Peptides against a protein of PDB entry 6DSZ. Designs and how they scored, part 76

Target 1, 361 residues: chain A of PDB entry 6DSZ
Amino acid sequence: NYVVTAQKPTAVNGCVTGHFTSAEDLNLLIAKNTRLEIYVVTAEGLRPVKEVGMYGKIAVMELFRPKGESKDLLFILTAKYNACILEYKQSGESIDIITRAHGNVQDRIGRPSETGIIGIIDPECRMIGLRLYDGLFKVIPLDRDNKELKAFNIRLEELHVIDVKFLYGCQAPTICFVYQDPQGRHVKTYEVSLREKEFNKGPWKQENVEAEASMVIAVPEPFGGAIIIGQESITYHNGDKYLAIAPPIIKQSTIVCHNRVDPNGSRYLLGDMEGRLFMLLLEKEEQMDGTVTLKDLRVELLGETSIAECLTYLDNGVVFVGSRLGDSQLVKLNVDSNEQGSYVVAMETFTNLGPIVDMCV

## One batch from the design tools (peptide; made by RFdiffusion4, then SolubleMPNN)

Design b1_p12_8_s3 (from b1_p12_8, 5 letters changed)
Fold by OpenDDE base, seed 5:
Structure b1_p12_8_s3 (fold): chain B 361 residues (1-361), chain A 12 residues (1-12)
Amino acid sequence: as target 1 above (361 residues)
Amino acid sequence: SVLEEALKELEE
């Protein structure tokens, strides 16, 4: 009986950056199938702190900081619909990952969405939203005292949601989503009523967006609103302002992931299917009344990396490129381009051994 | 360039 020691998964499914181990530490959290790896970001590189086995493939991994918490909590949803909220605790050398809350959010009735599981957290930490099944939006209210994650469904008239996010700066939790109907793809917003367990009309909608609109980015204040990324265009809408660009460079390959660089949402990283890394820039205009409005959108090519499944900006121009198809990388963004015009330098490469084929011998 | 300025701000 050769116990083939199952090699640890190396393909990255997700990554997030935040303050999970402490308020002061900058952490990189990496999801590799059923494994969660926790690092501290240091001047010397990534310091491993803890590895955690999960009870299933990680499908959603998001950091969030409820009001009154000193550090971030971690929401995880598995592909088998096990949800948990995790807290890091350290006492001297003893490290523990505490489950603050857990629950199974699987429905007995529903068609799993073809675009997979989407999990989002309200920026004000009022709720978690889940798109698991067509025609349903699942809500998990965030309550500090509740060890059991209870969820309810709201019926979504839009059966084919492509992507969804919570918006920033909304009095009530508000989702923005791209959906497809027989007439094309559209963007819509809904307010989520926890009390009535229903959707209310959101602040805005945009009908007939680009046919291949695939991603929603919620933009923080002061800009607010959302960015919609397509194959040919990038659009911004906040209810009052609309702006669209169609840079030819993005037509060459589909953008598949994004990450916010600045807390104010002025810069984003974009990764495409060819491993090209872009910066999306939001140019501000300050009005005489002190309001900040979006003046323009700009896309700039930074360079090439491994094909990103996920991107996360760390600090000091350092980016983690989580790859499922290739080696994950820690890359540095340089101010000056190299001889090839690239601003990207690989600092560290993490070998991806590929899918562990469980050869049941 | 706008990009170089944006990249410089990341090192600050």
Scores: peptide ipSAE 0.459, ipTM 0.927, DockQ to the pose 0.900
Fold by OpenDDE base, seed 1:
Structure b1_p12_8_s3 (fold): chain B 361 residues (1-361), chain A 12 residues (1-12)
Amino acid sequence: as target 1 above (361 residues)
Amino acid sequence: SVLEEALKELEE
């Protein structure tokens, strides 16, 4: 009897960093198809804590901390539209992953979007937003007492949303999104009214952005606003300030993922389709009134890694590179470059055996 | 460099 040990999936399709196991622990959570792996980040490296099997491919995985929670909760949405909010609970040596809330958010009517599932959480934890279908924005209100995730749809006039995020520092939950119409790609904002279940006019818009604008990064305060990443350009807009750069180096390969390094949004990691790792830097200008404005944007090449599906900064210059196409890596960012001008050193490599086609024979 | 300064801040 050859026990075909079902090979565990090794391709990474998502990763997040936060405080999931406790308020004090720094965690790395890795999605590998239907499997969630939970690690504690230590000075010695990644310590495995728990693996969790999910009832479907993980499509969205986001940490969030509602008001009054001591640690982060985990939102997961599967490719089959099963949503859950998970809590880590440890009692001595017993580790449990508790489902605080769950629901199926599939609609009977709607065209699944070609760009796939997008899930976002309001920075103030007022709601979860989902772009599942063209012309619809699904809202899951976050309420502490709800064991059942209830959702409603708001109609989007913009049928082809490319990417969407919630903005920071908004009185009402506000989304910023890139969309495509026959005239090109544009950026728009909407306020989301939970009470009226409708969109209100957002604080700003930018028509006719780069034709290949593909990603929105919401920037925390004090800067606020958003970064729009294209094939040829990176732009910042917050309603009052606009700044664009077109560094030639980003034209060589498409940027496919990003991760915020600093809580204040001063630095981001960018990964492209060639496995190049960049730092995006937001240069500050302090005004006499104490306001912080964006002075400039810079993109700097750090080095080369595996082709990232996802990136997450851990601590002390350590970055997890989650790869779907290659081996995932734990890398160190060094202050000094090597002889090749690289600031990246691989600390650990995690072998990717490729997609396990579950051939149900 | 701006990059080196930014990287140095990660070790602090």
Scores: peptide ipSAE 0.459, ipTM 0.928, DockQ to the pose 0.909
Fold by OpenDDE base, seed 2:
Structure b1_p12_8_s3 (fold): chain B 361 residues (1-361), chain A 12 residues (1-12)
Amino acid sequence: as target 1 above (361 residues)
Amino acid sequence: SVLEEALKELEE
């Protein structure tokens, strides 16, 4: 009887931070294939709280806080299109992860998108958006009393969506997306009508963006709008303001992940395919009327890490680098650079044993 | 530098 101790997956395919265990606790949630690891971020490091087995590979993992919730809820979508909303409950020493809602969002008809599953949540928690299939945008209305996640599709004329986010500060839920057509890559916005189950014209569009534009970052208020990241350029647009930079340093390797540092969207971490870590800075200009506008964008090299699949800023200059290809890391950002000009110091390394090849012997 | 200022703000 060879008890093959099923080795736990170590490759990270997603991470998120928020207040999942309580309103006060800062959590790091790590997706490792079918496993969810929950940590509390402490001054001493990551304290493990719970490990949860999922019924499939985690494809989307997002924290969100509906109006009147004291702590964040967790949305998970699996690669087999099983969706759930999870809540953490603790009663004394008893820890339970409760499924508040669930559903299967698979369609019988549709071409699965080549760029994989995208899941996004409206910042005002009105809906979840899913890009699962080409030419479809799936909407899950968020209702507190609904234990069954029901979805509907809106037809998307743009068949080749590269990335999509919900914008901040919009009266109606508004998506911003990069798409490709025969003329190139473009950015477009749509308002999502829950009532009519259709798209309305969004506030702005930007035709003919960089050919390799690959990521959309929704920027919180007061800036609003979005950042579009390409191979050669980073652009900002909010309908009124447009700004583009083309820092030569980003051309060396493709940026593959990002994470917001500040709640106001003034700073972001960027990771590239070579494991370089950057800070993107939004310089503000305060107008005489008290409005804040974007003055400039700046990219600065922080240092080198493992190749990030996902990044999350925790607190006090501490960053979790979730890696699929290498070891995940907890790193510290220092004010002063080392002798090599790096601002990054590894605090902890989490060994990646690689994919468990189920050798069915 | 702008970076050093930004990094200092993370410790505050």
Scores: peptide ipSAE 0.446, ipTM 0.924, DockQ to the pose 0.912
Fold by OpenDDE base, seed 3:
Structure b1_p12_8_s3 (fold): chain B 361 residues (1-361), chain A 12 residues (1-12)
Amino acid sequence: as target 1 above (361 residues)
Amino acid sequence: SVLEEALKELEE
């Protein structure tokens, strides 16, 4: 009897930080194919709490906190379109992951998007948005009493969506997305009407952005708006203010992931295809009326890590670098650079044994 | 530097 000890997946395909186990605990959640690993972040490092097997490859993993919840809930969507909302419960030494809601959100009709599954949550927790298929935006209303995740589709005229996010500070849920048409890439916004199940005109649009614009970052208040990351440029737009930078350093390799450091969106981590780690800084300008506007954008090279599939800032300058192609890392951001000019020091390395080919026999 | 100042704020 060859007990094939099923090698646990080691390649990371998603990570998120939040307060999942309790309101007080800082957690790191790591998606490794069908496995979810839950850690508590401590001064001594990562303490493992629970590992959960999912019924499929995790495609979306997002923490969110509905009004009246003391801790975050976890939304997961699998590559097979199984959606669930999970809650952590602990009673003494007993740890349970409870499914609050579940559903299958697969459509019988639709072309799966070539850029894969995108899942986003409204910052006010009014809905989940899913870009699964070309020309469709799926909405899951968030209702506390609903154990079954119900979804509906809104037709999207823009067939080739590159990335999409919900904006902050919007009276109605508002998406911002980069799309491609025959004329190039553009940014557009739509308000999502839950009542009418349709899009309304959003607050702003930006036609003819950079041809390789690939990511949207929704910026929290007080700045609001969005950052658009391309190959050559980083742009900010909030409807009233537009600002663009083209730092030469980002032209060397494509930025592939990002993570917000500050709750107010003043700093972001950026990772590129060469494993370079950057900080994007939003310089504030305080207006006479007390409004905060964006004065400038700056990109600074921090150092080099494993090629990030995902990044998440933990605390105290510690960053988790989730890697699919290489070893995942905990890295420390230091105030002072080393002899090589790097601000990054590897604290811990997690060996990646390579992709587990799901031999579904 | 602006970066060093930003990094100092992470330890606070």
Scores: peptide ipSAE 0.439, ipTM 0.921, DockQ to the pose 0.902

Design b1_p12_8_s4 (from b1_p12_8, 5 letters changed)
Fold by OpenDDE base, seed 4:
Structure b1_p12_8_s4 (fold): chain B 361 residues (1-361), chain A 12 residues (1-12)
Amino acid sequence: as target 1 above (361 residues)
Amino acid sequence: SVLEKALKELES
């Protein structure tokens, strides 16, 4: 009986940073298929804390902090529509990952969306939103005392949602999404009523965005609104202000992932299909009334990394590059460029052994 | 540069 020690998956399909183990610890959480790896970010590097086997392939992994929680909770959705909210508990040397809530959110009827599973959390932790099926938006109300994740569906008239996020600074939970219809791609917003279990008209829409608009970034206050990333353009809209840029450098390869650097949304990391790492900068303008508005958008090439499936800024210019196709990396952003004009230095590389092709011999 | 300033602000 050759116990083929099933080689642990090495391809990264998700990563998130937050305060999961404690309020003070900075954590990196990495999803590798069914495996969740939890690290503490230290001055010396990544310290492994715990590995967790999940009951399925991780499709969504998001940290969130409900009001009154001292640290972040973890929402996970699997590709088989099993949802859970996890809490880290440590008692001395004993580490437990506690399931605070769980549920299966699969529908009996629905066409699985071609763009896959999207899971989002309201910044005010009022609900989780799920785009699982065309024409449906699933809502999981967040209730502290509920161990059972109960969900309901709201019908979405827009059948082909490309990406969706919750907006910041909204009185009611508000989604912003890119969708495609026969006329092209568009951006729309809806308010989500938990009480009525329906959509209300959102604060704004933007019809006829770039044909290849693929990602929505919700921008925190004070800017608010959203960034829409396409193949050729990056646009910002918040209902009052619209700004678009078309930097030639992004036309060379499709941007496929992003991560917010600053809590206020002033900087983002962008990764493309060639492994180029960019910084998106939001320049602020302070008005005489104290209102902060977006002045300009700028994209700057930082350097080259492995092709990112996911990016997460850690601290002190350190970025984790989660790669599915190549080796994951811990990289440092330097103030000064090297001789090649790169601001990126690889600190650590994590070998991706690729898909274990079970060669049935 | 704007980039250098942005990168400098990442240093704690």
Scores: peptide ipSAE 0.465, ipTM 0.929, DockQ to the pose 0.873
Fold by OpenDDE base, seed 3:
Structure b1_p12_8_s4 (fold): chain B 361 residues (1-361), chain A 12 residues (1-12)
Amino acid sequence: as target 1 above (361 residues)
Amino acid sequence: SVLEKALKELES
């Protein structure tokens, strides 16, 4: 009897940082196919707390904190459209991951989108949005007392959505998305009405963005709005202000992931297909009325890492680089560059043994 | 530099 000790998956397909185990603990959560790994970030490094097996490949993993919760909850959607909201509970030495809510959000009718599953959470925790199928936006209202995740669909006129996020600072939940039509790629916004189960006109749109615009970053207040990342350009729009940059350095390789460093959205990490790590900086201008506006955008090369599938800033200039194609890394951002001009130093490397195809027998 | 300033702020 060869007990094939099933090797645990090592390829990272998602990572998030937040306060999941407690209000005070900083956690790193890593998705490795069907496995969720939970770490506490310490001065000594990553302390493993718990590993959780999921009933399917994790496609979406997002932390969120509903009003009145002391710590973050975890939303997971699997590739088989099984959704759950998880809570961490500790009682002495006993650690439990509790399912607060669950549901299957698969539709019988719809074309699965070629760009895969997108899951987003409203910053005010009013709803979860899912782009699963072309021409549909699925909404899961967030209700504390509901153990069953109920969803409804809103029809999207835009059939080819590239990326979508909820905006910050909106009275109603508002999505911003990049879509493609025969005329090119565009950015549009919609308000989501839970009551009417429909879209209302959003605050702004930007037609004819860069042809390869691929990512939307929702920017927190005070800036608000969104950043649109393309192959050649990075643009900002908030309805009142538009700004675009085209730094030559980003043309060398496609940016594939991003993560917010500052709660106010002043800095972001960007990773490209060559494993280059960048910082995107939002330069502020304070107006006489006390409003903060975007003055400029800058992109700075930090250094090289493994090719990131996902990035997450931890603390004190430490970044987790989740890699699917290579080894994942814990890296330190230094104030001073090394002799090669790099600000990145690898602190720890996590060997990737390759994709474990879980043959569900 | 702007970058060095930004990186220094991460250690605070």
Scores: peptide ipSAE 0.455, ipTM 0.926, DockQ to the pose 0.904
Fold by OpenDDE base, seed 2:
Structure b1_p12_8_s4 (fold): chain B 361 residues (1-361), chain A 12 residues (1-12)
Amino acid sequence: as target 1 above (361 residues)
Amino acid sequence: SVLEKALKELES
C-alpha cells in the first residue's frame, strides 16, 4: 500500500489580511482548498504560525472584529455550507484555533447560484450575508453569546446577483449589489431589517450600468458608497455623487480581484485575468464644512504578476498575490519604475504544483 | 506623478 502522501494543495483560492493572532500582529491568512495557512507578517517576511485543516473546501474567508474584541475573528464558509467563526488563542507555546460558533447553512430548496458562493460581513458586525442560491439572501445575525450560527433567508426579487457587499456608514445594515435582468445589469441597495427579516428600500440605485459590471467594492467613510467595476468602466456612487471613468487600459483584460490598501478607502489594488496589477486611486476634495468628497478616480498600471485569484496589501508596499492558476507571489511596489515601466518587483515566489487530482483509486 | 506620490506614501 503506497501511502501516496497526498500532496498539499498549492493553489490559492483566497487570502485575507488582518489582526487574527493578536491585536498587534499583522497576519496573512491563505486558503488552499481545505487548508488554511496562517502567517505573521514581519520585516523579514512571512513567518508561518499555524496550518489548519478544514472539513471542506473554503469558499468564504473573512476577518471581522466585533465590538469589544481585541483582535479579529475569522468567518469561514465551506463549499458544503459549513459555517464557522474561528478565534486564535495562544497560551505560552500552545496555539489553538477555537471554534466560537458553527452551523450548517445549506437550504433544502434553492438553485445554487452559477456565480458561486458570496459571503460578506457588515462593517459594524451586525450580520453576515450569504448569497448561496438564486433569489435568496441568507442572513446570519452576529451574537456574541451564540455558539450556533442560525440563519434565515430573505427573498430577493433580483434572481441573478453578480456581486454584493455591505456598505459602510449605514444606520441599518445595507447591501449594495450588481444584478442582471433581461434589460441589462443594474446596481441596487437594500437595507436589511433583522427585526422584520425583510429588505427595506436602500438609499440609492443605479439602473443600466455597464453590461459587464462584475464587482462591487464598498468604500469606507469618509467617502462611503461603492465602486462598481466593469470591463470598460469603473464607477463610484454614494447616493449623492456619481463618477465614472473608462480607462482604455482596463478593456484589455477583465479585472477579477481587488484589495483595499488604505483604511479610508483612498487606494485599491486591482488584478486582471492577464496578471496585470493596477492601483485605483480615489482623489479627495475637502469641502469648507470639513466634509470629504470624491474628486476623481484614477487607474494606474503598476506592473505584472501571476494571475491573481486574490490580493492582499500587507505593509510597506508589500503585496501578496494569491494565485490559483500560477505561482503565488510576494511582491514589492517601488516608487520608481524599472526600464519597462513596472513598479512591481517579485520578492518571493510560491510554486503552484497545480490541482491535486484526488484520484480516488 | 500621482502614482509615485501614492507609492511613496506606502513606505512611510
Scores: peptide ipSAE 0.461, ipTM 0.928, DockQ to the pose 0.904
Fold by OpenDDE base, seed 1:
Structure b1_p12_8_s4 (fold): chain B 361 residues (1-361), chain A 12 residues (1-12)
Amino acid sequence: as target 1 above (361 residues)
Amino acid sequence: SVLEKALKELES
């Protein structure tokens, strides 16, 4: 009896970096279909710690740190709408992944959105937001004592949301989203009232953005606001300041993923459909009153990698490139370019064997 | 360059 050991999935569909195993450890978490892989980032490379099987394909994977927690917690949502909050616990050599909370957030009524599942966490850890269905925004309040994830829906007038994020530095949880209507694509903000379970008017809106605006990046303080990525343009807006660039280089291929490099939001990595890796730079201007404002946006080509499904900056110029279509990579960003003008060097490559189609015979 | 400065700042 040859036990055909089912080949583990190798295609990456999500990755995140944070402090999950301890307050001091830097972790890389990788989602491969139903599998979660946990690594510690070391000077010698990635050290595997644990693999976890999930009850479904991972659709959302986000680290967050509630007030008073010493390390990050992990939120996972599956494609079948099973939600959980996970904690890493180690006692000597024994490693346990503990479910702090769980729930099913599926609605009986609603049209699943064509752009798929979006899951976001408020930077102040007040709530989780989910765009699962057209015309609905689902809210999971974050309460420390609640083992059951309870959600409620708020009606969203904008039926076709493209992307959504929580903004930073807002008194109330505030979402920023790109949506499409018959007139084109637009950006809008809403405050989310947990008490009243409704939207209030947000701080700003931007009508008639680029027709192919596809991604929202929430920018931390001191800049605040959001970056909107399109096919031809990248725009910044924070309610007071607007800035747009249209670098010709981004027209060649669609940007499909991003990751923040700096906690202050001064640098981002961007990946496109051709495997090009870019750095988006926010140039600051310090005013006499000590306020920091955005002076300029710049996009620089770093080099070429595997086509990224997800990107995450680790440390010391090391980036994990999670690929669904190709081999995932650990790459180093160098200060000096090579003879070809590339700042990217592959350190390690992780072979993608492709999707194992379980033919249920 | 701005890029080289940005990349240098990644070195701890």
Scores: peptide ipSAE 0.468, ipTM 0.930, DockQ to the pose 0.871

